# Ledger of designs, part 213: peptides against a protein of PDB entry 3V4O

Target 1, 234 residues: chain A of PDB entry 3V4O
Amino acid sequence: DQPLAKDKVALLIGNMNYREHPKLKAPLVDVYELTNLLRQLDFKVVSLLDLTEYEMRNAVDEFLLLLDKGVYGLLYYAGHGYENFGNSFMVPVDAPNPYRSENCLCVQNILKLMQEKETGLNVFLLDMCRKRNDYDDTIPILDALKVTANIVFGYATCQGAEAFEIQHSGLANGIFMKFLKDRLLEDKKITVLLDEVAEDMGKCHLTKGKQALEIRSSLSEKRALTDPIQGTEY

## One batch from the design tools (peptide; made by RFdiffusion4, then SolubleMPNN)

Design b2_p29_3_s3 (from b2_p29_3, 25 letters changed)
Fold by OpenDDE base, seed 4:
Structure b2_p29_3_s3 (fold): chain B 234 residues (1-234), chain A 29 residues (1-29)
Amino acid sequence: as target 1 above (234 residues)
Amino acid sequence: DEEEKKKKEEEEKKLEKEKEEEASKLQAL
């Protein structure tokens, strides 16, 4: 039996115009492209650009309100970020320099809250660097995650590495999105889809030895982004 | 054989230059 989603909801955040950090270009195009693709997959998509800490927290809160039992939740982030002790931090555009965990949004905290909603699938697509922030010595004490077996992380890069954007003809795309967009509509288990994206990215000579997609998953069911919404007569 | 080698070397050099130009357009997030 094909898994069904009760609903499909995505929050896409692209941060580019940082106040105290280098400006980025790719998140604009990447959020736009991903929005269009996810809408074709019948996701309810909220796409936001250049969010302050306050705005990001509010966006996440509103996103969580749309989640319920069996709902597919997808969070995409493109922007500055870091990873300390296995915790991923998304950097708001108004973050100070240096930024710390208190100024950022912890993805694992969001995951915890998503698990409380009894979602059918939790997908995180994180197009950010995963370098350690040496200016943040805080060890986040995160509560243990529940065993929900419905979690997929697609990291644009491996632990301790950078993610890159590439500029072509005045437009920039993230390397991750460049390859993800070509496969996103495929009717495949999301982990299989991401594995294929990883292989495609691995063929990219530009990022060879610099950026590699990492998939971290606990997904016991054959869940795909193409899964139909319950009650929709297709 | 020498002309084909030279053409291949020029193509390889062109490809390498294109790769370098593309690599110069990479920015870390």
Scores: peptide ipSAE 0.388, ipTM 0.763, DockQ to the pose 0.411
Fold by OpenDDE base, seed 3:
Structure b2_p29_3_s3 (fold): chain B 234 residues (1-234), chain A 29 residues (1-29)
Amino acid sequence: as target 1 above (234 residues)
Amino acid sequence: DEEEKKKKEEEEKKLEKEKEEEASKLQAL
């Protein structure tokens, strides 16, 4: 039987113009390209650039309000980030130097809130570095996650590693988005799709031994981004 | 034969230079 989504909602965040950190370029193009692709997949897409901590928290809150039972939720982030103790932190543009967990958004906290909405699918695409932040020794106490078997993480890089962008004379793309965009419209289980993207990235001579896609999933059903929305004619 | 060999070597050097130029454009996020 064809899996159905009640609705499909995506929040895309690209942070580039940091106040106290190096400026990036790729998030602009990557958010734009991903927006166009997800719209072709009938996602309701909210795309935002250069968010402060307050604005990021508000954007996530508004995104969560659009989630409900059986809804597919996708969060994409491109920008500075770090990973401490298995928790992923997205860095707002107004974060201090050094930044700490209290200045950042924890992805696992967002996941918890998505689970409370009884979503049909939770996808996180994180185009950020996953190095430990040595200036933050805070061990986050997170509430236990539910066993929902509907979670997919696509990390642009391995744990403890960096993610990269290619800076051309006028345009920049992240390495992850360069390969993701070519397969995103395929009618495949999302984990299978990401695995193929990982193989494509593995053939890239520029990032060989520096960046590799990591897939972390608990997905017990065949769910695809191409799954039709319930009540639509298809 | 020597001209063909030289042409291939020049093409290989060009490809290597293009790869090096592309690699120099990588920036960590």
Scores: peptide ipSAE 0.415, ipTM 0.786, DockQ to the pose 0.450
Fold by OpenDDE base, seed 1:
Structure b2_p29_3_s3 (fold): chain B 234 residues (1-234), chain A 29 residues (1-29)
Amino acid sequence: as target 1 above (234 residues)
Amino acid sequence: DEEEKKKKEEEEKKLEKEKEEEASKLQAL
């Protein structure tokens, strides 16, 4: 039987106008395009731009309130970020220079909270750099994750690598979104979809050897972003 | 045909230049 989602909820965050860090351009367009696509997939989409630490934390809290048993949750982030010891940190626009983990939002902490909601699917699309932050030696002690077999990470880049945006003709996409948007509506298992995106990105001459999509998944079921919402007539 | 070869080489050079120009517009997130 085709898996049914109880609901489908997405939080999209695009941070561009940093106070103490280089300004970005792609997150504006990327969030807009992804919002449109996810709405076509019947996601309830909350899209936010240029969030402070406080606003990001509040947005995540509100997102978590929309999650419940069997709900598909998707978190997209485009902006500055880093990865220390396998933990991904999203950087708010008001983060100091240098930023530290206490100034940032840990994705794995959000995942833990999503698991507590007994979500049907947890998808993270992280369009950020994954370089180590040498100014932060804090090792987050994360509680053990539950074995829910419903987690998918799409990292725009490899561990220790950078993700890029293309500054072209006033409209900029992130490299990840450039390829993701072409396949996002396909009725395929999300890991298969992302694998195809990875292959498409791998053909990009601009980022060859600099950026590659990484998929991390524990998804043991055939679940897609196209999966119908329970009780909806199509 | 030498003219066809030259045209192809010019098109390839143009394409490479465009790629380099696009690559120069990459910004790390």
Scores: peptide ipSAE 0.404, ipTM 0.775, DockQ to the pose 0.447
Fold by OpenDDE base, seed 2:
Structure b2_p29_3_s3 (fold): chain B 234 residues (1-234), chain A 29 residues (1-29)
Amino acid sequence: as target 1 above (234 residues)
Amino acid sequence: DEEEKKKKEEEEKKLEKEKEEEASKLQAL
């Protein structure tokens, strides 16, 4: 039986205009392109750019209010980030230099809150660096996640590695989005789709040996972003 | 033999320069 979503909700965050960190370019276009694609997939999409810590926390809170039992939740982030001890941190535009975990949003904390909503699917697409932040020695004591078997992480890069944007003819795209956008509408299990994106990205000579997609999943069902919403006649 | 060696070194330098130019188009997030 094809899985059904109760609803499909996405929060897209693109941070570019950092106050104390290098400015980025790709998140603008990447958020825009992904917004259009997810709308074609019948997602309710909230897209936000250049969020402060306060605004990011509020956006996540509002996103969580839209989640409920059987809802598909997708969080996309493009911007500065880091990974310490397996925890992913999204960096707000007003983060100090150096930033610490207290200034950032922990993705695993968001996942915990999504699990409490009994979502049908939790997808994280993280277009950020995964290097360790040596200025943050905080080990977040996260409570054990529930075994929900509905979690997919698409990391733009490997653990400890950087993610890149590419500039071509005055436009900039993240390397991850460059390949993701070509497959996102395919009716495939989300992990299979991301695996194909990983193969496509692996053919890119520019990022060979520098960036590779990592898929981390606990997904026991054949769930796709194309899955129909319950009560919608297709 | 010396002319072939010089041509190979020039081709290698050209290839390295092209790789550096391509690498310059990448910005880390």
Scores: peptide ipSAE 0.400, ipTM 0.763, DockQ to the pose 0.389

Design b2_p29_3_s4 (from b2_p29_3, 25 letters changed)
Fold by OpenDDE base, seed 2:
Structure b2_p29_3_s4 (fold): chain B 234 residues (1-234), chain A 29 residues (1-29)
Amino acid sequence: as target 1 above (234 residues)
Amino acid sequence: DKEKKEEEEKKKEEKKKEEEEEKSKLQAL
């Protein structure tokens, strides 16, 4: 039997106009393109750009209110970020320089809250750097995650590595979105889809040896972004 | 034979220069 979603909800955040950090370009286009694709997949999409810490926290809270038992939740982030001790931190546009964990949103904390909603699927697509922040000595004491076997992380890059955007004259995607967009509509298990994206990215001569997609998953069921919403007669 | 080798080497050098120029357009997130 094909897995059914109770609903499908996505929060897309693109941060580019940082106050104290280098400005980015790709998040604008990447959020827009991903919004259009996820809408074709019948996701309820909330897309936000250039969020402050307060606005990001509010956006996550509102996103969590849309989550319930069996709902597919997808969080996409494009912007500055870092990873300390396996914890991913999304950097708000008003983050100080240097930023610390208290200024940022921890993705694993969001995951914990999503698990409390008994979601059917939790997908994180993180188009950010995963380099250690040496200015943040905080070891987050994360509560043990529940064993929900419905979690997929698509990291745009490897642990300790950078993710890149291409600066072309005009509209440029991040490297991750450049390849993700071509496969996102495929009716495949999300981990299989991301593996194919990883292979496509691996052919990119620009980022060879600099950026590679990492998939971290605990997904015991064949769930796809194409899975129909329960009660929708197709 | 020599001219073909020189043309292939020039094409390889041009391709390397294009790749280096494209790499210079990468910005880390």
Scores: peptide ipSAE 0.411, ipTM 0.777, DockQ to the pose 0.440; fails the geometry check
Fold by OpenDDE base, seed 1:
Structure b2_p29_3_s4 (fold): chain B 234 residues (1-234), chain A 29 residues (1-29)
Amino acid sequence: as target 1 above (234 residues)
Amino acid sequence: DKEKKEEEEKKKEEKKKEEEEEKSKLQAL
């Protein structure tokens, strides 16, 4: 049985022009390249740059409205971020310094809402740091996630580690996207694809011992980003 | 040949220098 998606929807957020934090460069190129690749995979892609907290929340809400039973949902984020107690926080461009959880979007909260939509696949690609924010002592009490066996996290880095971009004078990818883009169109189970990306990134001498891809998955079925949409003639 | 070894070493040194220069340009997200 070929895995079929009812639809495929992606939200891509790249935050670069922070008001109170160091400016980034890679998210511009990364979002652009990923947009083009996901469109080739028949994703409906919404790509946004430099979102405020309000705009990020609205973008997530609109993304969730496009999700329904059997829909493949992909969230990509490139920007500043942190991880406290296994919860990933995306930092809006208007976040104060220091930022706190109240100023940020919790990825696990988004996942919960995606699960309520009975999505066919939930993919998170998080190109952000995963260091603890010592200025945020909030322990989010998250409700228990449903056992949907359809969740894949691709973290650009390990827990407690940093993710990097290369500050070239020209346009350059972040380290994660540099390797992800070369594999993204492959007809492979998404966890296998990400494992190959992890191996490729592991050969990078620039970030060896500093950044490593982490895959967290509960995906119990063979699902790929290449999976056909139901009712589409391919 | 000695020249081929010197060219390979020069390419290795250039590549190492490029890698060091790229490492100096790493910015954490």
Scores: peptide ipSAE 0.414, ipTM 0.791, DockQ to the pose 0.468
Fold by OpenDDE base, seed 5:
Structure b2_p29_3_s4 (fold): chain B 234 residues (1-234), chain A 29 residues (1-29)
Amino acid sequence: as target 1 above (234 residues)
Amino acid sequence: DKEKKEEEEKKKEEKKKEEEEEKSKLQAL
């Protein structure tokens, strides 16, 4: 039986115009490109740029309201970020310098809330740095995640490493999105798709030894972004 | 044969310079 999604919902956040941090360029292009691709995959896509902490929290809350049993949820983030103790933090544009966990959104907290919705698939695509923030000593006490076996993380880089954008004349792409966009429409298990993206990115001479895609998954079923929505006779 | 090798070396050097210029345009997120 081909896996069916009850619905497919994506939240895409691109932060680039930081107040107290270096400005980025890639998130604009990357969110736009990914929006178009996910719409071709029949995702309901909410795409937002340059969110404050308050706006990011609201966007996540609204996204979670669209999630329900058997819904495929995808969260994409492009912007500044960090990782402390295996917890990924997305940095809002109004975050202070230095930022702390209280100023940021913890991805693993979002995952917990997605699991409570009994989603069919949870995909996180995190195009951000994963360096430790030495100004944040907060150890998030995360409640134990449920064993839902429907989780996929695509990290643009390895733990403790940086993710990069390429600034071309007028256009900038994240390294991750540069390769992801070429594969995203393929009818493959999402982990297989991301593995192919990892191989393609691994051939990039620009970021060799600096950035590598990390896939973290607990996915016991064959799930793809191409999976049809239940009740749609295609 | 020599001219083709010099053109191939020049193309390799240009490609290496382009790659170095592109590397200089990498910004960490």
Scores: peptide ipSAE 0.422, ipTM 0.795, DockQ to the pose 0.438; fails the geometry check
Fold by OpenDDE base, seed 4:
Order: C-alpha cells, then sequence, then structure tokens
Structure b2_p29_3_s4 (fold): chain B 234 residues (1-234), chain A 29 residues (1-29)
C-alpha cells in the first residue's frame, strides 16, 4: 500500500543578510523556488527570510505545533552553518562573530522534538557549510533519539566541507537547490530522489571535488514527498 | 585535419576559460 501522510508541513528558512558575517544571495531564490515546488506537492509551507535567533526559535516552535502523528515534516535551511561532532547548527542573521552553539539552532534538537510528535516522515534539507567551528568546543550532549525509521537528511555537502552558491547575471542559486529543484516533484522514495540529485550534482564541473551531496537516512518505508494526504481525493 | 585540430583546441580553451569564469562566481555558504 502507498504510504499516506496525515498532513504535509514545511518550514523553509533562508538567511542572507547577516550582521556580522558575509552576506549571501542564493537563499532568496532558493527559498522561493522550493516554496513553489513544495506547494505543488500539497505541503503547507511557511517560508521565512533573514531570521534572528529569536525569530528562528519561534518559527521552529510554530512549525512543531503543526506536526502531529503521521504528518510529514520538512525543514529546509539555507545560510551559514557549521557542524560540530555530528550536530548541525543553523546560524541566525544576528549571530555574533564568532558564533557559538548557544547562538545557533541545533538541527538534531529539532529532530528530537519532531520525533516526540510521532511524525510520519522527517526530512531535513540543509544547504549550509559543514565545517567545524573551532571557536565552539561545546560538545552537545544530545539525548538518545528514538528509533522511528522515518528520518532523512539531505546535506548540500559532505562533513567538514563547504556548500556553495553560484552567481549568474545577478541571480544566485545554491548548487544543491540547482539540482534538487529538477527532481523534487518526482514520485520516488525520498532517499532515491536525493541519490539521483547527488549524481546530477556530481556531474557539475564547478563543484567537483569541493561539494558533494550527503544522504543520511533511517527510512524503513517507501515514503515520498509526493505521497498523498489522507482523506484527500486525488 | 590540421584546421579541425586547431578548432578543437580553440573550443577546449574557450571551454576552459568559461569554466574558470564560472568558478570565480562560486561563494561558500
Amino acid sequence: as target 1 above (234 residues)
Amino acid sequence: DKEKKEEEEKKKEEKKKEEEEEKSKLQAL
């Protein structure tokens, strides 16, 4: 039987206009493009740009309120970020220089909270760098995650590597989004879809040897972003 | 034969220049 979603909810965050860090351009276009695609997939999409720490935390809290048993939750982030000890940190636009974990949002903490909601699927699309932040030696003690077998991470880059944006004629797209957008509407298991995106990205001469998509998943069911919402007549 | 080789080399050089110009437009996130 085809998996059904109780509902489909996405939070998209694009941070560009950093106060104390280099400004980005791609998150603007990437959030808009992804918003349009996810709406075609019947996601309820909240898209936000240039969030402070307070605003990001509030946005995540509101997103979590929309999650319930069997709901598909998707979090997309484009902006500055780092990874320490396998924990991904999204950097708010008002983060100090240098930033620390206390100034940032830990994705794995969000995942824990999503698991408490008994979601049907948890997808994280992280278009950020995954370099270690040497100014933060804090080892986050994460509580043990539940074994829910419904988790997919799409990292725009490998551990310890950078993710890039490309600027063309005044517009910029993230390299990840450039390839993701071409496949996102495909009726495929999300991990298979991301694997195809990884192959497409691997053909990109610009980022060859610099950026590669990493998929980290524990997904026991054939769940797709195209999965119908329960009680909807299609 | 010589002209075709020169045209292929020129196309390779142009493609290399285009790739270098595109690489200069990359910014790390």
Scores: peptide ipSAE 0.414, ipTM 0.788, DockQ to the pose 0.412

Design b2_p29_4_s1 (from b2_p29_4, 26 letters changed)
Fold by OpenDDE base, seed 4:
Structure b2_p29_4_s1 (fold): chain B 234 residues (1-234), chain A 29 residues (1-29)
Amino acid sequence: as target 1 above (234 residues)
Amino acid sequence: MSEIAVDEEEKKEKEKKEKEEELKRKLEE
């Protein structure tokens, strides 16, 4: 039986113009390309660039309001980030230097809130560095997650490593998006799709030994981004 | 994210192609 989504909603955030941190270029193009692809997959897409902490929190809140039972939720982030003790933190453009967890958005907290919505699928695509932030000693006490078996993380890089962008002809793309975009429309289980992207990335000589895609999933059903929306005929 | 220069990419792609061509030659011998 083909899995069905009640609806499909995506929030895409690209942070580039940091005030106190190095500016990035790739998020602009990456968000744009991903937006177009997800729309082809019948996602309702909200795409935002250069968000402050306040704006990011508001965007996440609005995103959560669009989620409901059986809805597919996808969060994409491109920008600066860090990972402490398995928790991923997205860095707003107005974050201080150095930044701390209190200045950032914790992805795992967002996941918890998504679980409360009883979503059908939770996908996180995180195109950010995953190095430890030595300036943040806070150990977040997270409540136990529900066992929903509908969670997929696609990390652009492995734990403790950096994600890279490449500039070409005045444009820049993230390495992750470069390969993701080629397969995103395929009718495959999302974890299988990401695994193929990982293999494609592994063949890239630019990032060999520097960047590798990591998939972390608890997905018991054959859910795909191509899954039809309930009540729609394709 | 960190930036990778295009020139470095082009260099690596060229090196890859050269290696592939070399391998092809060896397989044809």
Scores: peptide ipSAE 0.120, ipTM 0.522, DockQ to the pose 0.370; fails the geometry check
Fold by OpenDDE base, seed 3:
Structure b2_p29_4_s1 (fold): chain B 234 residues (1-234), chain A 29 residues (1-29)
Amino acid sequence: as target 1 above (234 residues)
Amino acid sequence: MSEIAVDEEEKKEKEKKEKEEELKRKLEE
């Protein structure tokens, strides 16, 4: 039987204009392009740029309020970030230099909260660096995750590596978004779709040996971003 | 994200594809 979503909700965050860190260019275009694509897939999309810590936390809280049993939730982030002890941290634009975990948003904590909502699918697309932050030696104590078998992580880069942006004629896109946008509308299981994106990225001469897509998933059902919303015509 | 790269290959690929399509159209006439 065709899997159905109760609803489909996405939060897209692009941070570029950092106060104490290098400014970025790609998140602006990446958020815009992804917004348009997800709307074609009947997602309710909230897109935000250049969020402070306070604003990011509020945005996540509002996003969580839209989630419920069977809802597809998608979180996209483009900006600065780091990974310590397997935990991914998104960096707000007002983060100090150096930043620490207390200044950032932990993705795994958001996942925990999404699981409490009994969502049908949890997708994280993280276009950020995954290098260790040497200025943060804190080992976070996180609540144990439930076994929901509905989780997909698309990391723009491998563990310990950097994510890059490509500039063409004054415009910049992330390497991840460059390839993701060509396949995002395909009616395929989300992990299969991302695997094909990974192969496309692997053929890019510019980032060969520098950046590779990593897929981390626990998805026991054939769920796609194209899955129809329950109660709608399909 | 940390570094900006210039995409020179995308321009070349588009130009090549356009030339191939133009050639194909001329052969079908």
Scores: peptide ipSAE 0.132, ipTM 0.493, DockQ to the pose 0.344
Fold by OpenDDE base, seed 1:
Structure b2_p29_4_s1 (fold): chain B 234 residues (1-234), chain A 29 residues (1-29)
Amino acid sequence: as target 1 above (234 residues)
Amino acid sequence: MSEIAVDEEEKKEKEKKEKEEELKRKLEE
């Protein structure tokens, strides 16, 4: 009863050099580290940095083309973001100040499109702030999601809170990635793995009371990032 | 994201830039 993936595909986006917003540092290292780890897990990884709105949309479109029935899809984002009414928005580097939903990519919209591909697993790792954007009063009308029972969200922070990075010797890591990277290769159900990451992060004195990992999942099967790809020896 | 802590030890700007460039190159490989 070993769960199998038809394929494993990941899109990693790190935005740091914003034109109209504070520059970040961690996404560079975080994307790099995650890329290496996911490749060890036999993911086909597309990693991109500093994407404009147009480039982000294109990247997502190309990512979706790689998804199919039974494929494991993973989307990682590190950068600026916000959450309005339960919808997560990734901010492109060329977003205006203030930005609005029409300038950003809605994660839930991407999820909808992933569901249409009948993927085996949908994992979102969102290393961004989740504060409400008061400059955007739009309430997105999203289509109802299908009940696929294969969705996992790893939010680097709680609703309404910030995600942080730590700079060491000129380089910076996100707090989320700092702890995720230590466990990512473990052969565990993804929600269990993330729960352990949450506990590790909870021990960090720097983020106590400031940042906590939130896991949102409908995953009803034991799926792991280590699951073998169909047709391969394991 | 927001910065929460900065290491007191600053690397030389040149070394930092070189490292960043290296990482970017590796992402493209």
Scores: peptide ipSAE 0.120, ipTM 0.468, DockQ to the pose 0.352
Fold by OpenDDE base, seed 2:
Structure b2_p29_4_s1 (fold): chain B 234 residues (1-234), chain A 29 residues (1-29)
Amino acid sequence: as target 1 above (234 residues)
Amino acid sequence: MSEIAVDEEEKKEKEKKEKEEELKRKLEE
């Protein structure tokens, strides 16, 4: 039986204009492209750019309000970030230099909250660096995640590595989005889709040995972003 | 993210800026 989504909701955040950190260029285009694609997949999409800590927290809260049992939730983030002890942190545009965990949003905390909503699918697409932040010595004590078997992480880069943007022909795009956009509409299990994106990215000479897509999943069902919404007739 | 390749052609940068502004407007609508 083909899985059905109760609803499909996506929050897309692109942070570029940092106050205390290098500015980025790719998130603008990447968020735009992904927004259009996800709308074609019948996602309710909230797309936001250049969020402060306060705004990011509010956006996540509002996003969570749209989640419920069986809902597909997708969080995309493009911007600065870091990973400490397996925890991913998204950096708001008003984060100080150096930033610490208290200034950032922990993805795993968001996942925990999504699990509490009994979502049908939790997808995180994180287009950020995954290097350790040496200025943050905080070891978060996170509650154990529930075993929901519906989690997919698409990391634009491997652990401890950087994610890159390329400026070519007058446009700046993230490497991850460059390849993701070509396959996102395919009717395939999301992990299979991402695996194909990983292979495509692997052919990019510019990022060979520097950036590789990492897929981390606990997905026991053949769920796809193309899965129809319950009650919707096609 | 970090920039890995930069197209330093001034003309392309201008076009990029215009496109980015357009995209920004579209996202705000």
Scores: peptide ipSAE 0.128, ipTM 0.477, DockQ to the pose 0.340

